# Ledger of designs, part 91: peptides against a protein of PDB entry 2N1D

Target 1, 169 residues: chain A of PDB entry 2N1D
Amino acid sequence: EVKVKIPEELKPWLVDDWDLITRQKQLFYLPAKKNVDSILEDYANYKKSRGNTDNKEYAVNEVVAGIKEYFNVMLGTQLLYKFERPQYAEILADHPDAPMSQVYGAPHLLRLFVRIGAMLAYTPLDEKSLALLLNYLHDFLKYLAKNSATLFSASDYEVAPPEYHRKAV

## One batch from the design tools (peptide; made by RFdiffusion4, then SolubleMPNN)

Design b1_p20_3_s4 (from b1_p20_3, 10 letters changed)
Fold by OpenDDE base, seed 5:
Structure b1_p20_3_s4 (fold): chain B 169 residues (1-169), chain A 20 residues (1-20)
Amino acid sequence: as target 1 above (169 residues)
Amino acid sequence: DEAWEAEIAEILAALGEAGE
């Protein structure tokens, strides 16, 4: 088993996100005001501004690319609640060729890290590569926690209209 | 942490249903 530790600051948000969608029947506003691509770009720029070596900068870019790829692959099948299915279908219809990292935002990105550990357990990575990846994943999560006040807000959700409820349930 | 494990179990159980 590959364990990805979620920062304590972000654990309550995962619960709140779950509650907003599944219990309060709200939806995250899409397209996101700040999408996954933008968040990852900000992280990369943040790391570069810290005066990293060329090799470390390269590693950050590779990790960002990897996170983006995993997110885009897993979003539709592993990172959505049942209530969000109609919204996802609408997004696919309206943006058939757009990667989901350009549509979804921080809450869904955070959900990736709940699932990614189990997925990585089946990924053929050598021990050194896996350790390096995990270090950067934890570093990125720390970045999300540091910026949680600007990335995670219940105000980014809205109550789904009655017509949506008929589609979802 | 025990309480968190219970919460995450519910989240994990609920996630991915869109892929069914």
Scores: peptide ipSAE 0.367, ipTM 0.863, DockQ to the pose 0.832
Fold by OpenDDE base, seed 1:
Structure b1_p20_3_s4 (fold): chain B 169 residues (1-169), chain A 20 residues (1-20)
Amino acid sequence: as target 1 above (169 residues)
Amino acid sequence: DEAWEAEIAEILAALGEAGE
């Protein structure tokens, strides 16, 4: 098993996110005001501003691309709670060709890192490559933690309307 | 952190239910 450590600052958010959706029956507002694509772009630009060499910049871009791909593949099947399924169906109907990284935001992106470890365990990477990837993933998570005040907010959620509850039954 | 491990297990389980 590949372990991806979640920063302590983000652990409470994962719990709050879970509670907001599953217990309080709220939904994250979609499309996100700041989507996954934007978050990843900001991270890449942040890394570039730190004086990385061309080779390091290339590595960051590859990591960003990888995170985006994993997110888009896993969102619909592994990163949603049952209560969010009707919302997802509506998104697919309204935006059939849009990648989910352009629709969803930081909370769902963070959920990816709860699941990604198991997926990486089956990825044919050598030990050195895996270690490097994990380092970048942890670096990205640290970036999310550093910017958590602007990325994660309960105000981005709303109480689902009665009509939605009927669909979720 | 045993408390966190228990909580993450619940989250994982809840996410898994939707994926079935």
Scores: peptide ipSAE 0.371, ipTM 0.861, DockQ to the pose 0.681
Fold by OpenDDE base, seed 3:
Structure b1_p20_3_s4 (fold): chain B 169 residues (1-169), chain A 20 residues (1-20)
Amino acid sequence: as target 1 above (169 residues)
Amino acid sequence: DEAWEAEIAEILAALGEAGE
């Protein structure tokens, strides 16, 4: 198993996110005000602005592309709570050709990193490549933690309407 | 650590229910 460490600053948010959805029966407002694509773009630009001695621009772009791909593949099957399924179905109906990285935001992106470790365990990567990838994933998580005040907010959630409760069960 | 592991387990379990 591949272990992806979640920053301590983000752990409470994962719990709050879980609570908001599963216990308080709220939904993250979609489409996200700041979607996954924009978050990844900001991260890439952030890394480029650092101007490190090492030429890591290509690597950053590849990591961003990879995270986006993983998110888009995993969102519908692995990153949603049961209560969110009707919302997801509505999104698919309204935006059939849109990648979910353009619809969902930071909370769901963070959920990816709870599951991505298990997925990477079955990815055909050599140890060196895997270690490098993990380093970038952790670096990205640190970026999320650094910007957590702007990326994660309970105000981005809303109480689901009564008709939604009947569908969600 | 122990408390966090328990919470993560609950989150993972809850995410697994999405397939129902």
Scores: peptide ipSAE 0.357, ipTM 0.859, DockQ to the pose 0.657
Fold by OpenDDE base, seed 2:
Structure b1_p20_3_s4 (fold): chain B 169 residues (1-169), chain A 20 residues (1-20)
Amino acid sequence: as target 1 above (169 residues)
Amino acid sequence: DEAWEAEIAEILAALGEAGE
């Protein structure tokens, strides 16, 4: 099995995110002020500014593209809590062709890394390719941890209105 | 640690419910 380690700094956030949605019945404000696309772009630019070679730059771009693709594929089926389903349905109805990486933000992106390990276990990657991918995934997670103060905030959540509660049950 | 394993198990279970 492929295990993706979550940085210690981000573990509490995963719990807080879970609590905000499932226990406190709040919703992440959509569309996100800073969406997944912009986060990945910032990461790519950050890596570029660190003096990487052309080969490393290409690798970063491929990883960014891969993360984006996995997120867009998995968001609706694997990265939402039950309470968030009505909100997701509304997003799909209003923006049927928009990739979810343009709508959702850091909290949902972080949830991807809780699930992605199981997905990678069934991918036909050789040992070297998998090790390289895991290295970049961990590097990206470290980037998220470094910028956690700006990317993760309970203030980005709102108490769901009574009307939402009725259709969420 | 055991505490984190318990927390992540709850998260995974909750995400699984929504995916049905």
Scores: peptide ipSAE 0.362, ipTM 0.859, DockQ to the pose 0.677

Design b1_p20_4_s1 (from b1_p20_4, 9 letters changed)
Fold by OpenDDE base, seed 5:
Structure b1_p20_4_s1 (fold): chain B 169 residues (1-169), chain A 20 residues (1-20)
Amino acid sequence: as target 1 above (169 residues)
Amino acid sequence: MDEAAEELAKLFEEIRKELE
């Protein structure tokens, strides 16, 4: 498995996210006020505005595109708690052709990086290329940590209604 | 899918234990 290090600043949010949903039976408000697409766009613009020389092999746009693709592929199958599944089903019914990166937000995006390492282990990338990718992923995570005050908040969750509890396993 | 969710929960539980 490829190890993706989560910044220490963000680990508490992973715990809070888990607690809000699993223990407190709350749901993240959807569609997100700031969706994954927007977060990635802000990151890309941030990187470009800094004027730094980047490695051409993994340009910012390619990294953003990759993260978006992984998120959209993995969200429904690997990034949801059981309690969130009825909500996801409703989202699919209401937005059948919309990528989940346009619906979900920062908490679910952060969950991706808990799971992405195992997926990267099966990529055809050589050692050097994988190292470069990991550097960019860690750079993105640092960006999330820097902006955590605006991206992660318990106020983005709400108690699920009784009707929802009857649907949840 | 259920297995994946369970594994994710285990990972978060591990994180929780690390913070305690």
Scores: peptide ipSAE 0.032, ipTM 0.657, DockQ to the pose 0.837
Fold by OpenDDE base, seed 4:
Structure b1_p20_4_s1 (fold): chain B 169 residues (1-169), chain A 20 residues (1-20)
Amino acid sequence: as target 1 above (169 residues)
Amino acid sequence: MDEAAEELAKLFEEIRKELE
């Protein structure tokens, strides 16, 4: 199995996220005030501000594009708890053509990196390529950790209304 | 660096296709 190291600072948040949804029956407010697209854009700008060369800028852009696409592919099938599925269905109905990276935010983006390791295990990547990918992913995760105070907050969740509970598992 | 960036793009594309 491919191991993607989640920064220690973010591990408690994953637990809180899980608890808010599955145990407290709350939902992340959608559309996100700060969606995945915005987070990735901020990351790219952050990397650019670090004095990167044109080549490095290109690399960052590819990382952003890759993460975004990967998120959009995986969100609906791999990154949602059962309790969130009705919400996702509503989002699809209301915004059928919108990429989920424009709807969801940091908590769900972080969940991507919990699952990505297992998925990479089934991808035919050579050791060198895998190491390269992991380095980029870890760099982004470090960015998330650095900005965790602004990206992850329980105040972004809300108690699901009674009508939601009636249709939820 | 350009080569590395292109490889990354390729990797994500491969991953995407595998997940679809």
Scores: peptide ipSAE 0.020, ipTM 0.511, DockQ to the pose 0.028
Fold by OpenDDE base, seed 2:
Structure b1_p20_4_s1 (fold): chain B 169 residues (1-169), chain A 20 residues (1-20)
Amino acid sequence: as target 1 above (169 residues)
Amino acid sequence: MDEAAEELAKLFEEIRKELE
């Protein structure tokens, strides 16, 4: 397994996110006020503004595209708690063709990095390419940590209504 | 699918223990 290290600064948030959903029976408000697409776009622009070469810019774009693809593939099957399933089903019913990167936000994106390591272990990347990818993933996680105050907030969650509880439990 | 979610929850529980 390829280990993707989550910054220590973000680990408490993962716990809070888990607690809000599974114990407090809250839901992240959807569609996200700042979705995964916008977060990745901001990251890419941030990297470009720091004077990267054309080749490095291309690499950042590829990493962003990869993260987006992984997120869209894994969200429904790998990144949701059981309590969130009815909400996801509603999203699919209302917007069957919408990529989840346009619906979900930072908390679910962060969950991706809890799982992505196992997926990367099965990629046909050579050692050098994998190391480079890991460096970019860690760089992105550092970016999330740096902007955590604006990206992660319990105020983005709300108590699920009683009718939702009947569907989820 | 439910198993995957449960595994994620277990991981977060371990993280929680590490933070205590």
Scores: peptide ipSAE 0.052, ipTM 0.704, DockQ to the pose 0.790
Fold by OpenDDE base, seed 1:
Structure b1_p20_4_s1 (fold): chain B 169 residues (1-169), chain A 20 residues (1-20)
Amino acid sequence: as target 1 above (169 residues)
Amino acid sequence: MDEAAEELAKLFEEIRKELE
């Protein structure tokens, strides 16, 4: 299994996110004010502004594309708590053709990195390519940590209404 | 889906325990 380390600065947020949903019965406000697509775009632009060569820029773009693809594939089946499923169903009904990277935001994106390691173990990447990918993934996580004040906030959640509680067992 | 969500919750629970 491929191990992806979560920065220590973001681990408390993962706990808060879990607590807000599972214990406090809150929901992340959707569509996100800042969705996954925009976060990845900001990261790519950030890396580009650092004076990367053409090869490094290409690599960043591929990593961004990969993260987006993994997120869109895994969100509905692996990144949601049971309490969030009715909300997800409503999102699918309202936005049937939209990728989830355009709907969800930073908290759910961070959840991806809790699971992505196991998925990477089944990719046909050689050792060198995998090491390079991991370096970029950790670099991206470091970027999220540095920008955590603007990406992660409990104010982006709200208490689910009684009607929702009837839909969610 | 349910199993995946439960495993994710377990990981977060372990993180919580480490922070306490």
Scores: peptide ipSAE 0.038, ipTM 0.661, DockQ to the pose 0.749

Design b1_p20_4_s2 (from b1_p20_4, 7 letters changed)
Fold by OpenDDE base, seed 4:
Structure b1_p20_4_s2 (fold): chain B 169 residues (1-169), chain A 20 residues (1-20)
Amino acid sequence: as target 1 above (169 residues)
Amino acid sequence: MDEAAEALAKAFEEIRAELE
């Protein structure tokens, strides 16, 4: 397993996210007001504005693309709590051709990084490439932490209606 | 502080388990 360090500022949020959904039976409002695509775009622009070299800019774009791809592949099968599955099914029915990075937001994106370490363990990356990737992933997580006040809020969740509870596991 | 850290760690384990 490859260890991806979650910033200390975001660890409590992961717990709150889990609690809101699993214990309080709330759902993240979808489609997200600020979706994953937008968050990644903001990060990329932020990095570009910091005066990165061409090579570093290329690397950032590649990392962003990779994160987006991983998110879109993993969201439905590995990033949802059981209580969220009916909501996901409804999203698929209503938006069958939309990538989930256009629907979901920061909380679900953060969940990816709980799982990404295990996924990276199966990549054929050499040690140097893996280290570089990890540095960028940690850099992105640091960005999320710095912007956590605007990206993570319990107000983005809502109590699931009684009808939903009957469909949920 | 230590107790809080342990509680957080436990919660993380539960989160990981539920996401699997």
Scores: peptide ipSAE 0.038, ipTM 0.639, DockQ to the pose 0.063
Fold by OpenDDE base, seed 2:
Structure b1_p20_4_s2 (fold): chain B 169 residues (1-169), chain A 20 residues (1-20)
Amino acid sequence: as target 1 above (169 residues)
Amino acid sequence: MDEAAEALAKAFEEIRAELE
């Protein structure tokens, strides 16, 4: 199995995120104030400001594009708790063609990395390419950890209204 | 620390299970 290591600083957040939704019956406020697109853009700009090679820029762009695409494909089917499904349905009804990377934010993006390791185990990547990808994924996670104070906050969640509870698991 | 590590491990198992 391909192991993607979550930074120790972010592991407690995954637990808090899970608790807020599944136990406290809260919902992440949508659309996100800081969506996945903007997070990835900030990361790319951060990397470009520190790197001076076309190869590095190309690699960063590919990683960003890959993360975005993977997120948009996986969000609805793999990254939501049962309690969040009615909210997702409302988003789809209102914005059927909007990429979820423009709607959701850092917490859901972080959930992607809980799943990505298992997915990568079945990808036809050569060893060198996989190693490079893993390096960038870990680098991105490190970036999230560095900016965790601004990206992850319980204040971005709110208690679901009673009418939501009636239609949610 | 050992108790915290175990708690996190269990939580991650639950998270993965609910996301599948």
Scores: peptide ipSAE 0.041, ipTM 0.649, DockQ to the pose 0.065
Fold by OpenDDE base, seed 5:
Structure b1_p20_4_s2 (fold): chain B 169 residues (1-169), chain A 20 residues (1-20)
Amino acid sequence: as target 1 above (169 residues)
Amino acid sequence: MDEAAEALAKAFEEIRAELE
């Protein structure tokens, strides 16, 4: 098992996110006003503005690319609550070729990091590489925590219409 | 899960190359 620690500031949001969807029967507004692509781009630019070396900048780009790809692979199968599945189906029907990183936002991105630890256990990373990757992942999570006020808000959710409830399990 | 694991391995292959 690979342990990826979620910042304490963000743990309550995971609960709120779960509550909004599963208990209050709300849906995250899609397409996201600030999608995963934009969040990752902002992070990369943030790291760049910190005066990092060229080597570190390139490494950040690789990390961003990896997170994006992992998100796009995992979103539909691992990161959705049952209530969200009809919404996802509608997104796929309307935008079959669009990567989900262009549709979904910060809450779903955060859910990725709940799962990533277990998935990393299956990657052929040596101890050194894994440690470095974990450092970058934690660094990104710290960035999310720092910007949590703008990235995570209940106002990004809305009550699902009655018609939607008939589709949802 | 197996497919996801494989995809993750591919996704981070480039990262590993740069982080080593």
Scores: peptide ipSAE 0.052, ipTM 0.632, DockQ to the pose 0.037; fails the geometry check
Fold by OpenDDE base, seed 3:
Structure b1_p20_4_s2 (fold): chain B 169 residues (1-169), chain A 20 residues (1-20)
Amino acid sequence: as target 1 above (169 residues)
Amino acid sequence: MDEAAEALAKAFEEIRAELE
């Protein structure tokens, strides 16, 4: 297994996210006020604005593209708690061709990094390429941690209505 | 750092291909 380290600052959020949905029976409000696309765009712009001497713009863009694609592929099958499945089904029904990176936000994006390590283990990457990828993934996670106060909030969740509970069982 | 950037790009292409 490839280990992707989640910043300690973000680990409590993963627990809160889990609790909000699984125990408090809340749902993240969709579409997200700040979706994954926007978060990744902000990260890319942030990296570009740092003015590093190294020509890393191409790498940043590829990392962003990779994370976005990874998220879009894995969201529906790997990143949802059981209670969220009816909500996802409704999203698919209403927007069948919309990428989930335009619908979901930071909490679900963070969940990706809980799963991504295992998925990378199945990808035939050489050691050097994997190391580079991991470095950028960790850099992105550091960015999320730095902006955690604005990206992660319990106020983005709402109590699911009774009719939803009937669908979720 | 073009080599590193290219390597990363290739890595993500392989990842995307694996996920598809």
Scores: peptide ipSAE 0.041, ipTM 0.634, DockQ to the pose 0.025

Design b1_p20_4_s3 (from b1_p20_4, 10 letters changed)
Fold by OpenDDE base, seed 1:
Structure b1_p20_4_s3 (fold): chain B 169 residues (1-169), chain A 20 residues (1-20)
Amino acid sequence: as target 1 above (169 residues)
Amino acid sequence: MDAAAEELEALFEEIRKELE
């Protein structure tokens, strides 16, 4: 098992996100004002601005690409609560060819890191490469924590309409 | 899919309990 540590600053948000969806029956507004692609791009630019070497910049780009790929693969099957499934179905119908990283935002991206550890355990990476990857993932999570005030807000959620409740289990 | 969703909820419940 590969353990990805979530910063303590972000754990309360995971609880709030869970509460908004499952208990308050709200939905994250889609498409996100700031989608996963944009968040990852901002992170890459942030790292570049800190004077990274060419090799380090290349590594950041690879990590960003990897996070995006994992997100797009896992979102629909691993990162949604049951209440969110009708919304996801509507998104697929409206945007059948769009990657979910262009639709969803920070809250769902954060959920990825709760589940990604198990997936990484099955990668063909050697111990040294995996350690390097984990360092970047933790670095990215620290970035999310640093920018949490702008990335995570209950105002990005809305009460699901009555017709949604009728089709949601 | 349902099993995955339940696992996700269980993980967040665990986090919630840790914060209480």
Scores: peptide ipSAE 0.127, ipTM 0.783, DockQ to the pose 0.807
Fold by OpenDDE base, seed 4:
Structure b1_p20_4_s3 (fold): chain B 169 residues (1-169), chain A 20 residues (1-20)
Amino acid sequence: as target 1 above (169 residues)
Amino acid sequence: MDAAAEELEALFEEIRKELE
């Protein structure tokens, strides 16, 4: 297993997210007010503003592209709780060609890093490349932690309506 | 690890198991 360290500041949010969905039967409001694409764009711009070299900027862009790709691939199959499946089905019906990075937001993006380590363990990356990738992933997670007050909020969730509960049984 | 830290790790394991 490849260890992806979640910042301590973000661990409580994963628990709250889990509780809101699975115990309180709430749903994250979709489409997200700030979607994954926007978050990644902000991160890239943040990194560029720090005076990185062209090579470092290229690396950031590659990392952003990689995170986006992993998210879009994994969202529907690995990053949802059972209670969220009807919502996902509705999203697919309404937006069949839209990448999920344009629909979902910070909480689901954070869930990616709970599962991505297992996926990376089976990649053909050499040790040095993997270490570099992990470093960038950790850097991105630190960015999420730094901006957690604006990215994560229970107010972005809503109580699922009775009609939804019937679908989720 | 104190009791609170252990509880958090236990919850994390539950989260990993319940995501599908």
Scores: peptide ipSAE 0.248, ipTM 0.794, DockQ to the pose 0.063
Fold by OpenDDE base, seed 3:
Structure b1_p20_4_s3 (fold): chain B 169 residues (1-169), chain A 20 residues (1-20)
Amino acid sequence: as target 1 above (169 residues)
Amino acid sequence: MDAAAEELEALFEEIRKELE
């Protein structure tokens, strides 16, 4: 299995995210005030500002596109806790044609990297291409860690109403 | 999908235990 290492700084957040949803029965406020598309765009711009060559810029854009695609494919089936499924259903009903990268934010994006390794194991990438991809994924995770104070906050969650509890068990 | 959710929760529970 392909392993994507989560930065140590972000592991506590994964626990807090899990606790907020599963134990405290809260929901991430949707649509996110800073969605996945925006986060990825900021990352791409950050990399460009660091003096990357045209070829490296192309690679970053491809990685961003890939992360976005994986997120949009995996969000509904792989990245949600059971408690979040009614919320997801409501989002789909209200925004049937919107990619989830425009709706969800940093916490769910981070969850992707817990699960993406298994998906990458089934991709027809050669060793060199996979290594390059993994390097960029780790680089992106480091970016998330660097900006964790602004990207991850319990204030982005809200207590689910009693009506939600009745349908989210 | 339920199995996937449980797997995700199990992964985070493991991380939680490591941090305690």
Scores: peptide ipSAE 0.056, ipTM 0.734, DockQ to the pose 0.776
Fold by OpenDDE base, seed 2:
Structure b1_p20_4_s3 (fold): chain B 169 residues (1-169), chain A 20 residues (1-20)
Amino acid sequence: as target 1 above (169 residues)
Amino acid sequence: MDAAAEELEALFEEIRKELE
Protein backbone atom coordinates (compact mmCIF):
# COMPACT_ATOMS: atom_id res chain seq x y z
CA GLU B 1 0.00 0.00 0.00
CA VAL B 2 1.15 3.50 -0.83
CA LYS B 3 1.59 5.46 2.36
CA VAL B 4 0.04 8.91 2.50
CA LYS B 5 0.97 10.51 5.78
CA ILE B 6 -1.74 12.53 7.46
CA PRO B 7 -0.31 15.50 9.37
CA GLU B 8 -0.45 15.01 13.11
CA GLU B 9 -2.38 18.26 13.37
CA LEU B 10 -5.23 16.78 11.37
CA LYS B 11 -5.46 13.35 12.95
CA PRO B 12 -7.43 14.65 15.94
CA TRP B 13 -9.91 16.14 13.51
CA LEU B 14 -10.44 12.80 11.84
CA VAL B 15 -11.29 11.43 15.25
CA ASP B 16 -13.68 14.28 15.98
CA ASP B 17 -15.30 13.90 12.58
CA TRP B 18 -15.77 10.21 13.19
CA ASP B 19 -17.22 10.85 16.62
CA LEU B 20 -19.61 13.55 15.44
CA ILE B 21 -21.07 11.30 12.78
CA THR B 22 -20.98 7.82 14.22
CA ARG B 23 -21.43 8.44 17.94
CA GLN B 24 -23.19 11.77 18.22
CA LYS B 25 -25.34 11.08 15.15
CA GLN B 26 -24.68 14.45 13.58
CA LEU B 27 -24.44 15.35 9.92
CA PHE B 28 -22.16 17.73 8.11
CA TYR B 29 -24.30 20.54 6.76
CA LEU B 30 -24.78 20.27 3.01
CA PRO B 31 -24.18 21.92 0.69
CA ALA B 32 -20.92 22.89 2.32
CA LYS B 33 -20.32 26.55 3.01
CA LYS B 34 -16.87 26.00 1.57
CA ASN B 35 -16.87 23.10 -0.84
CA VAL B 36 -14.01 20.98 -2.11
CA ASP B 37 -13.80 22.92 -5.35
CA SER B 38 -13.26 26.12 -3.43
CA ILE B 39 -10.65 24.59 -1.16
CA LEU B 40 -8.70 23.26 -4.11
CA GLU B 41 -8.97 26.59 -5.89
CA ASP B 42 -7.62 28.38 -2.85
CA TYR B 43 -4.73 25.95 -2.68
CA ALA B 44 -3.90 26.43 -6.33
CA ASN B 45 -3.98 30.19 -5.95
CA TYR B 46 -1.85 29.93 -2.85
CA LYS B 47 0.77 27.95 -4.74
CA LYS B 48 0.70 30.37 -7.65
CA SER B 49 1.26 33.29 -5.31
CA ARG B 50 4.44 31.66 -4.05
CA GLY B 51 6.27 32.46 -7.26
CA ASN B 52 6.08 29.13 -9.00
CA THR B 53 7.30 28.72 -12.55
CA ASP B 54 4.91 27.96 -15.35
CA ASN B 55 5.82 24.31 -15.13
CA LYS B 56 5.20 24.21 -11.41
CA GLU B 57 1.91 25.98 -11.88
CA TYR B 58 0.90 23.42 -14.44
CA ALA B 59 1.82 20.63 -12.08
CA VAL B 60 -0.25 22.14 -9.29
CA ASN B 61 -3.24 22.43 -11.57
CA GLU B 62 -2.89 18.82 -12.57
CA VAL B 63 -2.67 17.74 -8.96
CA VAL B 64 -5.76 19.77 -8.09
CA ALA B 65 -7.61 18.25 -10.99
CA GLY B 66 -6.54 14.81 -9.89
CA ILE B 67 -7.62 15.31 -6.30
CA LYS B 68 -10.97 16.59 -7.49
CA GLU B 69 -11.46 13.62 -9.76
CA TYR B 70 -10.51 11.12 -7.08
CA PHE B 71 -12.84 12.81 -4.63
CA ASN B 72 -15.77 12.78 -7.01
CA VAL B 73 -15.21 9.15 -7.83
CA MET B 74 -14.61 7.94 -4.30
CA LEU B 75 -17.00 10.03 -2.18
CA GLY B 76 -20.08 7.90 -2.54
CA THR B 77 -18.44 4.52 -2.23
CA GLN B 78 -15.36 5.09 -0.10
CA LEU B 79 -15.64 8.20 2.05
CA LEU B 80 -19.00 8.02 3.82
CA TYR B 81 -19.92 6.48 7.12
CA LYS B 82 -23.06 4.38 7.15
CA PHE B 83 -24.96 7.08 9.00
CA GLU B 84 -24.34 9.49 6.13
CA ARG B 85 -25.83 7.28 3.43
CA PRO B 86 -29.39 8.67 3.56
CA GLN B 87 -28.02 12.19 3.31
CA TYR B 88 -25.97 11.23 0.29
CA ALA B 89 -29.00 9.63 -1.35
CA GLU B 90 -30.95 12.84 -0.85
CA ILE B 91 -28.14 14.85 -2.41
CA LEU B 92 -28.05 12.58 -5.44
CA ALA B 93 -31.80 12.81 -5.87
CA ASP B 94 -31.87 16.59 -5.60
CA HIS B 95 -28.67 17.27 -7.54
CA PRO B 96 -28.04 14.37 -9.89
CA ASP B 97 -25.65 16.27 -12.15
CA ALA B 98 -23.64 18.05 -9.50
CA PRO B 99 -20.16 16.78 -8.76
CA MET B 100 -19.75 15.98 -5.11
CA SER B 101 -16.78 18.33 -4.95
CA GLN B 102 -19.32 21.13 -5.22
CA VAL B 103 -21.45 19.76 -2.40
CA TYR B 104 -19.11 18.38 0.25
CA GLY B 105 -16.38 20.15 2.16
CA ALA B 106 -13.14 19.83 4.06
CA PRO B 107 -13.96 16.93 6.39
CA HIS B 108 -14.87 14.61 3.57
CA LEU B 109 -11.93 15.82 1.53
CA LEU B 110 -9.64 14.90 4.39
CA ARG B 111 -11.18 11.44 4.50
CA LEU B 112 -10.03 11.00 0.92
CA PHE B 113 -6.45 10.95 2.07
CA VAL B 114 -7.18 8.16 4.49
CA ARG B 115 -8.23 6.01 1.55
CA ILE B 116 -6.33 7.34 -1.44
CA GLY B 117 -3.17 5.42 -0.67
CA ALA B 118 -4.82 2.13 -1.40
CA MET B 119 -6.11 3.46 -4.70
CA LEU B 120 -2.71 4.77 -5.72
CA ALA B 121 -1.21 1.37 -5.11
CA TYR B 122 -3.15 0.10 -8.10
CA THR B 123 -2.41 3.10 -10.30
CA PRO B 124 0.18 2.45 -13.02
CA LEU B 125 2.67 5.16 -12.15
CA ASP B 126 6.41 4.91 -12.41
CA GLU B 127 8.48 5.50 -9.33
CA LYS B 128 9.36 9.06 -10.24
CA SER B 129 5.80 10.07 -11.02
CA LEU B 130 4.47 8.47 -7.88
CA ALA B 131 7.05 10.20 -5.74
CA LEU B 132 6.19 13.53 -7.29
CA LEU B 133 2.49 12.97 -6.76
CA LEU B 134 3.02 11.98 -3.15
CA ASN B 135 5.04 15.11 -2.58
CA TYR B 136 2.19 17.24 -3.87
CA LEU B 137 -0.38 15.36 -1.84
CA HIS B 138 1.66 15.87 1.29
CA ASP B 139 2.08 19.51 0.37
CA PHE B 140 -1.67 19.86 0.04
CA LEU B 141 -2.22 18.17 3.37
CA LYS B 142 0.18 20.62 4.96
CA TYR B 143 -1.91 23.38 3.46
CA LEU B 144 -5.02 21.90 5.03
CA ALA B 145 -3.25 21.70 8.36
CA LYS B 146 -2.15 25.30 8.10
CA ASN B 147 -5.73 26.41 7.46
CA SER B 148 -7.41 23.89 9.73
CA ALA B 149 -8.93 26.53 12.00
CA THR B 150 -11.09 27.82 9.15
CA LEU B 151 -11.67 24.52 7.39
CA PHE B 152 -12.59 22.15 10.19
CA SER B 153 -15.19 23.00 12.80
CA ALA B 154 -17.77 21.06 14.76
CA SER B 155 -20.13 23.96 14.13
CA ASP B 156 -20.46 22.73 10.56
CA TYR B 157 -22.31 19.72 11.91
CA GLU B 158 -25.80 19.46 13.33
CA VAL B 159 -27.81 16.82 15.09
CA ALA B 160 -29.80 14.80 12.61
CA PRO B 161 -33.55 15.00 13.05
CA PRO B 162 -35.40 12.04 14.54
CA GLU B 163 -36.87 11.03 11.20
CA TYR B 164 -33.38 10.82 9.74
CA HIS B 165 -32.14 8.73 12.62
CA ARG B 166 -34.84 6.20 11.93
CA LYS B 167 -33.76 5.94 8.30
CA ALA B 168 -30.10 5.51 9.10
CA VAL B 169 -30.26 2.51 11.40
CA MET A 1 3.54 8.78 23.32
CA ASP A 2 3.89 5.42 21.67
CA ALA A 3 0.73 4.15 23.32
CA ALA A 4 -1.20 7.17 22.11
CA ALA A 5 0.06 6.66 18.59
CA GLU A 6 -1.03 3.05 18.64
CA GLU A 7 -4.48 4.03 19.83
CA LEU A 8 -4.82 6.49 16.98
CA GLU A 9 -3.72 3.92 14.45
CA ALA A 10 -6.24 1.48 15.84
CA LEU A 11 -8.94 4.10 15.53
CA PHE A 12 -7.97 4.79 11.95
CA GLU A 13 -8.37 1.13 11.24
CA GLU A 14 -11.88 1.30 12.64
CA ILE A 15 -12.54 4.37 10.54
CA ARG A 16 -11.40 2.53 7.45
CA LYS A 17 -13.72 -0.34 8.23
CA GLU A 18 -16.63 2.01 8.75
CA LEU A 19 -15.94 3.77 5.46
CA GLU A 20 -15.99 0.52 3.52
Scores: peptide ipSAE 0.064, ipTM 0.703, DockQ to the pose 0.065

